# Designs tried in a protein design run: peptides against a protein of PDB entry 5CWW. Part 30

Target 1, 194 residues: chain A of PDB entry 5CWW
Amino acid sequence: VPKLQGPFDFDLNPEDEQDDEVELKDIYVIGEKPRVADLMRGEEEELEMMKEDQHNGLSLNIICLLSTSGQVKICLDIDGVEAQWLPPRSKNKRLFAPPPEPPSLLTFQTFDTLKPAEVTPDGWPMFSEDATSPYSFYVTHPAGITYISLTPWVFRLESELQSDSEAGTEFRIDLLAKGQGSERDRIFTQTRTQ

## One batch from the design tools (peptide; aimed at target 1 R35)

Design b2_p21_6_s2 (made by RFdiffusion4, then SolubleMPNN; from b2_p21_6, 6 letters changed)
Fold by OpenDDE base, seed 2:
Structure b2_p21_6_s2 (fold): chain B 194 residues (1-194), chain A 21 residues (1-21)
Amino acid sequence: as target 1 above (194 residues)
Amino acid sequence: SEEEKRKKVLEALKKALEKKR
C-alpha cells in the first residue's frame, strides 16, 4: 500500500536557521523530468521522442520559495521523493524505520524580485506559471511582475547529471554554483501615482 | 554506476554551494 507522503517537513537546511526571519508566502514546485536511463525500460520508439524533451529538463525536483519581501529561493531536491510503502504489518519486527528524513533541499540560488522601497507590509507576492516553459515562472506583486527563467543553468546541471565523464565536472559545477544563472526580468512595474 | 556518478555530481554541487556561502 503506498504510504501517503507528507506533510513534508521542509527542514530547510539547518544552516539556513538564520533565515528564520524569512516569512514565506508562496511555494512553486517544478517536478523532475524522468531520467533517460529510467526510460530505457520502455519501448524504444517512445525513447526517441522523450530524449528531445529531456534535453530541456532537469531530473531533480525544483522547489521555489517566495518571501513577503519578494525574495526567491531556488532549491533542489537532491535526495528525491522516494515512493514510501507502508511496512507490512508483520507483528514482530519493531523496525523503527527512522522517520524518513525529510528530503534535504539544497539552496541553489537566492535573489530579490523587489527593491527595498517596493516592499510593503501588505504586499503579497505570488508565483504564477509560464505556460510556455516548465522552467520559467512569474513573481507577481502589487509593485510589479518579474519573469524568472531557470533554463540557463537547468540544462547545464542536467548535462552534468547525465554525463559519462567525470572530467571537468567539478570545475563546471563550481561555475554553476558561483553563477547567478537564472534569468530575471521585471516585465511590469506599477507606477505609483503619487 | 550512473547513479554513483550522479551522486558525485550532487555532492560536488553541495560543496560548491557551501563555498559560496
Scores: peptide ipSAE 0.574, ipTM 0.941, DockQ to the pose 0.668
OpenDDE base, seeds 1, 3, 4, 5: peptide ipSAE 0.569, 0.572, 0.571, 0.572; ipTM 0.940, 0.941, 0.940, 0.941

Design b2_p21_6_s3 (made by RFdiffusion4, then SolubleMPNN; from b2_p21_6, 7 letters changed)
Fold by OpenDDE base, seed 4:
Structure b2_p21_6_s3 (fold): chain B 194 residues (1-194), chain A 21 residues (1-21)
Amino acid sequence: as target 1 above (194 residues)
Amino acid sequence: KEEEKRKKVLEALKEALKKKR
């Protein structure tokens, strides 16, 4: 039986302790793509098909969190959620392996989808998928719709994760982290009919 | 080798994100 995994720990800086007060309303998960190394045991044809899929994905789970205020947090599951199975009910005292450490989420980016004046106490922002890309999605709110794309950085991060060369990795990762990160575009704004 | 590299990349990312704040 598959084990439900969680809770997740957040690798938040102590300065981000104020983020613990953020009321979450929705979660959007982008599942990891298989790693090339995990595929080396497949048939060569399966490996080729999966390589094409890998060039278009991240070998890390992405957890997007949405607050009541329309704040989005883009988090990376850096520990990798290995498929955990409930231990078989076999009476053998398998030494309780210490509960696996909860996976740590690394906050990659935080941004707002709403202006302060658009935030309402009864507002309920929600995620919705983009059928055209697994790494793009929308945040919908009564005030408007925001398009978000992770594509500007996901491919670059995956390229570093899969690279055979360590040369320049630190520099490229530093640029990736310091960059604008995700694309964000308000595609619709509800005009308050006065 | 690959896992160690992935770990290094992720550590570099953690450190880079810490420096951005």
Scores: peptide ipSAE 0.563, ipTM 0.938, DockQ to the pose 0.710
OpenDDE base, seeds 1, 2, 3, 5: peptide ipSAE 0.560, 0.559, 0.539, 0.556; ipTM 0.937, 0.936, 0.931, 0.936

Design b2_p21_6_s4 (made by RFdiffusion4, then SolubleMPNN; from b2_p21_6, 8 letters changed)
Fold by OpenDDE base, seed 4:
Structure b2_p21_6_s4 (fold): chain B 194 residues (1-194), chain A 21 residues (1-21)
Amino acid sequence: as target 1 above (194 residues)
Amino acid sequence: AEEEKRRRVLEALKKALEKKR
């Protein structure tokens, strides 16, 4: 039986997030792509197919959080939440392994999809997938639709995670963190018919 | 070796995000 995992700890709450309980309305999860190292035991053909998939994915889960205000948080599962199964009811006193430390989410980016004037108390923003890319999605709200793409940085981060070279990694990661290259485009705005 | 590198990259990312604040 699959074990429900959570709660997640947030390692990096931005300081400027006032403890205003950001009411989350939706969650969008982009599952990790398998790591090359995990594939080395596969058949060579499976390895090749998976290498092609790996070049297009991140070997970390991405958790996108959406608030009532249309704020999006892009979080990375840095601990790599492996699929945990409920231990079989075998009577063997498995020493209570200390509860696994709750997985830590690293907040990579936070941004708004709504203008302050578009935020409504009864607003219900939702995620929707982009069929063209696993790393792109939409935020829908009565005020409009925002396209989001993580593609500009996902590939770069994965390249660093898979690289054999440590040279310049810190610099490239610093640039990646500073640039926060997620694309955000308002593709539709609902005109209030007065 | 690869896992240690991944760990270092993630630590560098964490530090870089902390510095952005």
Scores: peptide ipSAE 0.586, ipTM 0.941, DockQ to the pose 0.824
OpenDDE base, seeds 1, 2, 3, 5: peptide ipSAE 0.584, 0.583, 0.583, 0.584; ipTM 0.941, 0.941, 0.941, 0.941; seed 3 fails the geometry check

Design b2_p21_7 (made by RFdiffusion4)
Pose (drawn by RFdiffusion4):
Structure b2_p21_7 (pose): chain A 174 residues (1-35, 56-194), chain P 21 residues (1-21)
Amino acid sequence: VPKLQGPFDFDLNPEDEQDDEVELKDIYVIGEKPRNGLSLNIICLLSTSGQVKICLDIDGVEAQWLPPRSKNKRLFAPPPEPPSLLTFQTFDTLKPAEVTPDGWPMFSEDATSPYSFYVTHPAGITYISLTPWVFRLESELQSDSEAGTEFRIDLLAKGQGSERDRIFTQTRTQ
Amino acid sequence: SADERREEALKALKEALERLR
């Protein structure tokens, strides 16, 4: 039985989130690829409101177990800092009028690319893609350049990143 | 090293995102 890791702290998490934004209904994880895509896990979170949050696993989740009984507790040991995910982007997929209080939006994988996926909700369906942004970040991580890292990363963070488009809307039908 | 350059790039990403908010 491996150690339960969490609750993960969301670094740069949006402040003043509403109840239907904090409450989660689905989770979709795009695993890191071997060193074609991003060498990081991408953790996608879907709230009751239809809010989607794109998180990057900067630290890297790895195998971990609780300590054996052979280990003696040390008083001057530092407290274990909680695990962390980097919140890259957060965006709505529903208008306020489309949010149902007990709605169950769902993630769906795209057959052609793991970096594209769908959100389904009684109010409609939405296509989402993380490309090419995830490729640009991977290229920088594999960069052969001696310098310019901070400069290039600043442009990538200023990039709009993921794209989202509604493909279907259900009207006056719950 | 490669790992150090990778860590710097990820740190720079975090800092850039913080400045944008």

Design b2_p21_7_s1 (made by RFdiffusion4, then SolubleMPNN; from b2_p21_7, 8 letters changed)
Fold by OpenDDE base, seed 4:
Structure b2_p21_7_s1 (fold): chain B 194 residues (1-194), chain A 21 residues (1-21)
Amino acid sequence: as target 1 above (194 residues)
Amino acid sequence: SEEEKRQAALEALKKALEKLR
């Protein structure tokens, strides 16, 4: 039986204490790309296809959080949320290893999809997938639809995770820092028919 | 600001990457 994962500890900067009070309405998870090494010895062709596909994803899980106000938090699972299965009900009191420390989520980016005037108490924003990319999605709210893409940084981050060279890492991370964050585009706005 | 939050997140990411290597 799959173990429900959570609660997650958010390594939120203490300056963002105001963000802890954000009522979450939806969660969108982008799973890490499968490690080829963890995929059973399939046919060599499947391994090659998977290696090619491995260039197209992040080795970390991405957890997107959506608040009632339309705020999106993009979080990275640095500790690697492994698929945890409930221990088999074996009668042997295996010393319950202390529940693994809840995975720490690193907030990579926080942004709003709604203007303050669009926020309503009864608003229910939701995530929806983009069929064309695993790293793109939509936030749908009665006020409008916002397209979000993580592609501007995901592949660069993956390149750093896969880099065996510490040389230039600081520079490349600084480029990630100074570079464009997630793409955000309001693709539809509901005109209030007065 | 959104940009300040992003910068803080990136600094945290830098530290995290240093630990993951």
Scores: peptide ipSAE 0.183, ipTM 0.795, DockQ to the pose 0.059
OpenDDE base, seeds 1, 2, 3, 5: peptide ipSAE 0.181, 0.181, 0.178, 0.178; ipTM 0.794, 0.794, 0.793, 0.793

Design b2_p21_7_s3 (made by RFdiffusion4, then SolubleMPNN; from b2_p21_7, 9 letters changed)
Fold by OpenDDE base, seed 4:
Structure b2_p21_7_s3 (fold): chain B 194 residues (1-194), chain A 21 residues (1-21)
Amino acid sequence: as target 1 above (194 residues)
Amino acid sequence: SEEEKRKRVLEALKKALEKLR
């Protein structure tokens, strides 16, 4: 049985001054790319296909959080939360493993998908996947649909994670942080039919 | 400010990378 994971600690949350109790409405998780080591058991053809896919993925899980107000938080799972299974009910050794330290999430980016005037108390924004990319998704709200893509930074971050060279890391990370971050485009706006 | 937020993200990313390497 899969273990429900959480709560997550936002230890690396940049102090958003608005630690206002953001009521979360939806969560979208982008799983880490499969590790090459896990692929070594596959057929060589499957390994090659997966290697191509691996070059396009992030080695970290991405957790996207969506609030009632249409605020999106893009979080990185730095601790690498692996899928945990409930230990089989073997009777004896409740090794009280100390509860695993809650995984630390790094808030990479926070942005709004709605204008203040579009926010409604009864609004229920939702995530939906983009079939064309695992790192792109939509936020749907009665006021409109926003396309989001993480592709502008995901590849660069992965390159840094895989880099054995510390040379220039600070500069490249600075570019990541100063960059535009995620792509955001309002693809549909509901016209209030008065 | 947006710049302060970026700086905080930068510091957090640096720290994270140090842990992951």
Scores: peptide ipSAE 0.203, ipTM 0.800, DockQ to the pose 0.081
OpenDDE base, seeds 1, 2, 3, 5: peptide ipSAE 0.205, 0.200, 0.199, 0.201; ipTM 0.802, 0.798, 0.798, 0.797; seed 1 fails the geometry check

Design b2_p21_8 (made by RFdiffusion4)
Pose (drawn by RFdiffusion4):
Structure b2_p21_8 (pose): chain A 174 residues (1-35, 56-194), chain P 21 residues (1-21)
Amino acid sequence: VPKLQGPFDFDLNPEDEQDDEVELKDIYVIGEKPRNGLSLNIICLLSTSGQVKICLDIDGVEAQWLPPRSKNKRLFAPPPEPPSLLTFQTFDTLKPAEVTPDGWPMFSEDATSPYSFYVTHPAGITYISLTPWVFRLESELQSDSEAGTEFRIDLLAKGQGSERDRIFTQTRTQ
Amino acid sequence: TEKLAKKLAELAKKRKEEREE
């Protein structure tokens, strides 16, 4: 039985989130690829409101177990800081009028790319992609350049990143 | 945006140091 890791702290998490934004209904994880795609886990979170949150596993989740009984507790040991994810982007997929209080939006994988996926909800369906943005970040992580890292990263963070388009809308039908 | 860029830059620098080692 491995150690239960969490609750993960969302670094740069949006402040003043509503109840239907904090409440989660689905989770979709794009695993890190071997060193084609991003060498990081991408944790995608779907709220009741249809809000989608894209988080990056900067620290890297790895194998962990609770300590053996052989280990003696030390008083002057530091408290274990909680695990962390980096909130890269957060965006709505539904208008306020489309949000149902007890709605169950779902993730679905795209057959052609793990960096694209769908959100399904009684209000409609939405296509989402993280490309090419995830490729640009990976290229910078593999960069052969001596300098310019902070400069190039600043442009990438200013980039709009993921793209999202509604492909279907259900009208007056719950 | 500046905070996010800083965190990503730290990651890129860490990966570069690993390659140099």

Design b2_p21_8_s1 (made by RFdiffusion4, then SolubleMPNN; from b2_p21_8 with E2K K3E A12V E20K E21A)
Fold by OpenDDE base, seed 4:
Structure b2_p21_8_s1 (fold): chain B 194 residues (1-194), chain A 21 residues (1-21)
Amino acid sequence: as target 1 above (194 residues)
Amino acid sequence: TKELAKKLAELVKKRKEERKA
């Protein structure tokens, strides 16, 4: 049985986010690309094909959170939360070590997909995948559809994570953090036919 | 932004250290 993971601690909640309980409505997880080297010790040929695919993905899980208001929060799983399974009922009351510190999520970016006037009390925005890219997705709401792409920064971050050199890393990370981050484009707006 | 950069740098550093070990 899959273990429910959480609570997650959110690092870098901007202070200016009003403690208004962001009511989350949906979650979209972009899994890390497996380090094939660890999985496929035996099949060298599949390893090479997967290495090419690995260059195009982040070695971190990305957790996207969507609120009722259409706010998207892009979080990085910095602790590398692996899928945890409930330990088999081993009778040994292992003194459950104090629950490990809850995994931390690093909030990379927060943005709105809806204008304030588009927010409805009964609004239920949802994520949907983009078949063309694992790092792109849509937010659908009765008011419209927003395309989101993480591609502008994901590759750059992965490059830093995989780099053997520390030269320029700090500078590039600073640029990454200061950048606009994710691409966001409203691809459809529902015109209220009054 | 500065804090984000710091946290990202720490993450990158940590991951690099883990790979070298």
Scores: peptide ipSAE 0.551, ipTM 0.936, DockQ to the pose 0.738
OpenDDE base, seeds 1, 2, 3, 5: peptide ipSAE 0.551, 0.548, 0.549, 0.549; ipTM 0.936, 0.936, 0.936, 0.936

Design b2_p21_8_s2 (made by RFdiffusion4, then SolubleMPNN; from b2_p21_8, 9 letters changed)
Fold by OpenDDE base, seed 4:
Structure b2_p21_8_s2 (fold): chain B 194 residues (1-194), chain A 21 residues (1-21)
Amino acid sequence: as target 1 above (194 residues)
Amino acid sequence: TKKLAEKLTRLVERRKEERKA
């Protein structure tokens, strides 16, 4: 049985985001690509295919959060939260290991998909996947559809995570943090038929 | 932004250390 995980601690909520209880409506998870090292001796061909796939993915889970207002938070799972299963009812009193420190999510980026005038109290924005890229998705709302792509920075971040060089890392990460580079494009707007 | 950069840098460094170990 899958174990429900949480709560998650959010690192780096922007100070200016009033802890207004952002009512979350949807969550979209982009799973990390499996590490080749964690892939046991599959067939060499499978390993090669997986290596190619690894070059195209982030070695971190990405957690996207969507609020009623159409606000998207892009969070990185820095602790590498793995799927946990309920331990079999083995009677062994697992010594209450101190509750593991709650896993932290690093808020990478926050942005709106709706204009203030488009926000409705009963609005129910939802995520939907993009079949063409695991790092792209849509936010659908009655007011419109917004395309989002994380591809501009995901590759760069992964390159840093996989780099053997420390030279220039801090500089490149600083640029990454400043640019945040997610694409956001309103592909459809519902015209209010007056 | 600066805090984000610092956190990301630490993450990258940690991951590099874990791979070297």
Scores: peptide ipSAE 0.556, ipTM 0.936, DockQ to the pose 0.780
OpenDDE base, seeds 1, 2, 3, 5: peptide ipSAE 0.553, 0.554, 0.554, 0.556; ipTM 0.936, 0.936, 0.937, 0.937; seed 2 fails the geometry check

Design b2_p21_8_s3 (made by RFdiffusion4, then SolubleMPNN; from b2_p21_8, 7 letters changed)
Fold by OpenDDE base, seed 4:
Parts: sequence; C-alpha cells; structure tokens
Structure b2_p21_8_s3 (fold): chain B 194 residues (1-194), chain A 21 residues (1-21)
Amino acid sequence: as target 1 above (194 residues)
Amino acid sequence: TKELAEKLAELAERRKEERKA
C-alpha cells in the first residue's frame, strides 16, 4: 500500500505574506528522470538508444502547486523523496526513529496565471499535461487557459547537476535562480459574454 | 533568490561529490 507522503516543509517561503493564505486546489508532479548512468549499469545495448534521448529530464521531482487564485508554485524535491510503501506489519516494534524530518521542497518559482479581476471565489483551476513535453503543462480556469513550460531552465539546471566542472557553476546557478525562466502564455481567454 | 541559488549550488556540489566517490 502506498504510504501517504507529507507533510512537506517549504524551505523557501517567499516573504510575501500572501503565501500563508494560499488555498491549494491542485497538484501536478513531474517525476524525476533516472540518470542514464544508473539505468545503464545493466543494459549496455540500450545505452545507445537512451543516449539519443539525451534530453535527460531533471534528476529532481518537480511539484507544481495550484491555488484557487490561479497562483502556481514550482517546487523542487531536493531531498529525493522516493515512493514510500507502508512497511509490512512486521511485529517488531522497531523503535520508529523519530519520523525523519519531513522532506523539504524548495520553492523555485511562484507566479500567477490569472489577473486579479479573473479570480473568482469559486474558481477551481486545474493542471493538465502537455502531451508534447513532460516539462510543460496547462492551467485551466473558467477565465482561461495558460500554457506553462519549465523547459527554459530545467535542462540547464540538470546540466549543472550533472556537471563535473566547478568552473562557472555557481554563476550559472545564480543566473537560473534570478531568471527562473518558466514560460507562461495565456493561450485562451474566456470572454464573458454579458 | 539568493537563498535559492545557494541551495541549488549546494545540491550541485553534493551531486558532484557523489559522482566522484
């Protein structure tokens, strides 16, 4: 039986007091892609085919949170939360080590998909996947649909995480953090026919 | 932003160390 994971601690709460009142309505998880090197330890022949799919995704889970107001929070699982299963009822009261500190999610970016005037109290925005990219998705709200892509930074971040070079890594990461770089396009707006 | 960069940098270094081991 899958274990419920959480609560997650958010390490980077942006000082914006508004984050405490964010009512979450949906969650979208982009699972980490295993490092090709870890997969390849067994099958040398599949190594060549997987090298072509070189767009190795991020070796971190991405957790996207969506609020009633259409706020999207992009979080990175830095601790590498693996799927946990309920331990089999083995009778041995192993001293449950104090529950490990809840895994921390790193807030990478927060942005709005709705204008203030589009926010409704009964709004129920939802995520939907983009079939063309694992790192792109849509936010659907009665007011409109917003396309979001993480591709501008995901591959760059992964490159830094996989780099053996120390040269310039800090600088490039600083640029990533400052730019954040997610693409956001309103692809549809519902005109209120009054 | 600064804290984000620091945490990402720490992660990058950790991953680098894990590969060197």
Scores: peptide ipSAE 0.570, ipTM 0.937, DockQ to the pose 0.806
OpenDDE base, seeds 1, 2, 3, 5: peptide ipSAE 0.573, 0.571, 0.565, 0.570; ipTM 0.938, 0.937, 0.936, 0.937; seeds 1, 2 fail the geometry check

Design b2_p21_8_s4 (made by RFdiffusion4, then SolubleMPNN; from b2_p21_8 with E2K K3E K16Q E20K E21K)
Fold by OpenDDE base, seed 5:
Structure b2_p21_8_s4 (fold): chain B 194 residues (1-194), chain A 21 residues (1-21)
Amino acid sequence: as target 1 above (194 residues)
Amino acid sequence: TKELAKKLAELAKKRQEERKK
């Protein structure tokens, strides 16, 4: 039986001064690229072809959260949340190890996809995948459709995570986090027929 | 943002140490 996972702790949420309980409507997960070395323990030849594709992803799960207002929060799973199964009821009362600390999600970026005038109380924004890229997706709302791409930062972040040099890593990541971040493009706007 | 960079840098360091083992 799959174990219910959560709650997740959110680290480094900017104090959004607006205590308005952001009602979440949807979640979109971009899984980490599997370490091909760990998956392909048996087939050496396929490893070379996949190596070219391996350089094209983040070694962290990305969790995107979408609010009713069209706010997107991009979070990084730094703890590496894996699928957990309920342990078989082995009768041995092994000492309840303290429940593992809930996994922490690190907020990387928060941004809006809707203008304030487009926000409706009954709005139901949803994520949709982009078949052309694992790091791109759409937010669909009755007011319009927004294209989002994480490609401007995801590969740069991965390069820092794979770097053998500790020198300047924190500085470069800080610059990356302060940059424009994710690409956003409103590809469709619904004209309100008054 | 500085704390974000710090945490990610710590993760990078941890992974670097794991690759050296």
Scores: peptide ipSAE 0.539, ipTM 0.934, DockQ to the pose 0.693
OpenDDE base, seeds 1, 2, 3, 4: peptide ipSAE 0.539, 0.541, 0.539, 0.541; ipTM 0.933, 0.933, 0.933, 0.933; seeds 2, 4 fail the geometry check

## One batch from the design tools (peptide; aimed at target 1 S59 L106 D174 A177)

Design b2_p22_1 (made by RFdiffusion4)
Pose (drawn by RFdiffusion4):
Structure b2_p22_1 (pose): chain A 174 residues (1-35, 56-194), chain P 22 residues (1-22)
Amino acid sequence: VPKLQGPFDFDLNPEDEQDDEVELKDIYVIGEKPRNGLSLNIICLLSTSGQVKICLDIDGVEAQWLPPRSKNKRLFAPPPEPPSLLTFQTFDTLKPAEVTPDGWPMFSEDATSPYSFYVTHPAGITYISLTPWVFRLESELQSDSEAGTEFRIDLLAKGQGSERDRIFTQTRTQ
Amino acid sequence: EEEHRKETLEALKEALRRQKEE
């Protein structure tokens, strides 16, 4: 039995989130690829409101177990800092009028790319993609350049990143 | 390579923090 890791702290998490934004209904994880795509796990979170949150696993989740009984507790040991994810982007997929209080939106994988996926909800369906943004970040991680890292990263963070388009809307039908 | 990777990821975090402050 491995150690339960969490609750993960969302770094740069949006402040003043509503109840239907904090409440989660689905989770979709794009695993890191071997060193084609991003060498990081991408944790996608779907709220009741239809809000989608794209998080990056900067620290890297790895194998971990609780300590053996052989280990003696040390008083001057530092408290274990909670695990962390980096909130890269957060965006709505539903208008306020489309949000149902007990709605169950769902993630679905795209057959052609793991960096594209769908959100389904009684209000409609939405296509989402993280490309090419995830490729641009991976290229910078593999960069052969001696300098310019902070400069290039600033442009990438200013980039709009993921793209999202509604493909279907259900009208007056719950 | 590992040092550059850490610096890149720190730079990304800092850039996102500036974007959030704006």

Design b2_p22_1_s2 (made by RFdiffusion4, then SolubleMPNN; from b2_p22_1, 11 letters changed)
Fold by OpenDDE base, seed 3:
Structure b2_p22_1_s2 (fold): chain B 194 residues (1-194), chain A 22 residues (1-22)
Amino acid sequence: as target 1 above (194 residues)
Amino acid sequence: REEKRRRVLQALKEALEKKRLE
């Protein structure tokens, strides 16, 4: 049985003041891709097959959160949270282990997909995947559909994580953090047929 | 290698914190 993980601590939540009122409606997780070093420990034959698939992905899990208002929060799993299973019933819960520190998620970006006038009390925005890219997805709401892509920054971040050189890393990371972040495009708006 | 990753992530955290304060 999967163990409930959390609560997660949000290290850099920009909306600390409104945390109490944000109702989350959906979660979208982009799993980490294996690091090249981890691939090299596998059998040589599997290494050749994976080299051809330019699966240039991030070696961190990405957790996307969606609120009722259409707000998207992009979070990075910096601690490497793994799936935990409930321990078998027989092991004495060591009652006295200090509760493990909750895993921390780093908030990379927060943005809205809806205009204030499009937000409805009964709105139910949902994530859906993009079949063409693991780092792109859609937010669907009765008012419209928004395309989101993480590709503008994911590759750059992974490049820094995999780089053997420390030269210029701080500068490039600063640019990455200060940049526009994710791509957003409203691809469909519901026209009220009068 | 893990130490380098940790340094990159720490730099990212610091950069995001700085952005929040601006």
Scores: peptide ipSAE 0.592, ipTM 0.942, DockQ to the pose 0.832
OpenDDE base, seeds 1, 2, 4, 5: peptide ipSAE 0.593, 0.593, 0.594, 0.593; ipTM 0.943, 0.943, 0.943, 0.943; seeds 1, 2, 4, 5 fail the geometry check

Design b2_p22_1_s3 (made by RFdiffusion4, then SolubleMPNN; from b2_p22_1, 12 letters changed)
Fold by OpenDDE base, seed 2:
Structure b2_p22_1_s3 (fold): chain B 194 residues (1-194), chain A 22 residues (1-22)
Amino acid sequence: as target 1 above (194 residues)
Amino acid sequence: MEEKRRRVLAALKRALEEKRAE
C-alpha cells in the first residue's frame, strides 16, 4: 500500500509569505532524469546512445507551484523523494523513530506571470506542458498565456552535479542562483474587449 | 559522487539565501 507522503517543508520560502497567504491552484512536476553514474551500471552499449541524451536533463525532481495570483514557485527536490510503501504490519513495536524530517523542497525561484491588474479572485491559472521540451511549460490564465523555460539554468546545475571537479563550482553556482533564472515570455494577452 | 552532489546543493542553498537577503 502506498504511503501518503508529506507535509513538505519549503526551504527558502519568502519570509513574508505565510503558507496561508498563497492559495495554490496547480502543481507541475518534472521528473528527474537518470544520473549518468546510475546508467553506467548497465550494459556499455546502451550507455553510448544514452550519453548524448544524458546531457538533456536534471537529476533532481522539479516541482512547480502555481497560485491563484499567477505566482510560480520553482522548487527542487533535493532530498530525492521516493515512493514509500507502508511496511507490512510487523508486530515489533519498534520505538517510534522520530518522524523522519519532512522532505524539503528547495525554492529556486519565485516569479509572477500576471500583472497586478490581471489578478482576479476567482482566477484559475493552470500549467500545461511543452511538447518540445520537458523543461518548458505554459501558464494559462484568462488574462493570457505565459511561456516558461527552465533551460537557462537546469543544464548548468546538472553539469555541476555531474562534474568530478570542484574547481569553480561555488562561483558557477552563485552565478546560477543570482542570475535571471527561468525564461519567461508572455506569448498571449487577452485583449479586454471594451 | 553523492558527497559532491550534497556540496553543490548546499552551495546552491547558500547562494539562494544570499540572494534573498539582498
Scores: peptide ipSAE 0.613, ipTM 0.946, DockQ to the pose 0.855
OpenDDE base, seeds 1, 3, 4, 5: peptide ipSAE 0.612, 0.612, 0.613, 0.611; ipTM 0.945, 0.946, 0.946, 0.945; seeds 1, 4 fail the geometry check

Design b2_p22_1_s4 (made by RFdiffusion4, then SolubleMPNN; from b2_p22_1, 10 letters changed)
Fold by OpenDDE base, seed 5:
Structure b2_p22_1_s4 (fold): chain B 194 residues (1-194), chain A 22 residues (1-22)
Amino acid sequence: as target 1 above (194 residues)
Amino acid sequence: MEEKRKKVLEALKKALEKKRKE
């Protein structure tokens, strides 16, 4: 039986955002791509075909959170949360090991998809996948549709994660963190018919 | 490899912390 996982702790939330104030409406998860090292354990022939597709992936799970206000939070699963199953009812009352610390999600980026005037109390923004890329998606709201792409930073982060050299890593990571982050483009705006 | 990966992620965390304070 699958075990329900959570709660999750969020690291690096914006100082002004009390976790209690954000009403989440939707979640979009981008599963990790297998690391090249993990693929090398398989048959060599599958490696050649997957090399082209894997160069654009991230070896971390990405969790995108969407609030009622149209705020998107991009989180990284640093701890590598795996599917857990309920332990078999073993009768041995093994000493309650302290419950494992809840997994932490690292907040990479937070941004708004709606203007303040577009936010409504009854708004229900939703994620939608992009069939052309696993690292692109849409946020749909009655006020409009926003395209989001994680591609500008995902590849760079993965290259650092796979790097054999620590030289310059700190500098490149600083640039990645300070950069524009995710691409965001409002592709449709609903005109309020007065 | 796992140790290097951990270091990268720690560096990322630190970089994001700095960005948040600016």
Scores: peptide ipSAE 0.581, ipTM 0.939, DockQ to the pose 0.838
OpenDDE base, seeds 1, 2, 3, 4: peptide ipSAE 0.580, 0.581, 0.578, 0.581; ipTM 0.939, 0.939, 0.939, 0.939; seeds 1, 2, 4 fail the geometry check

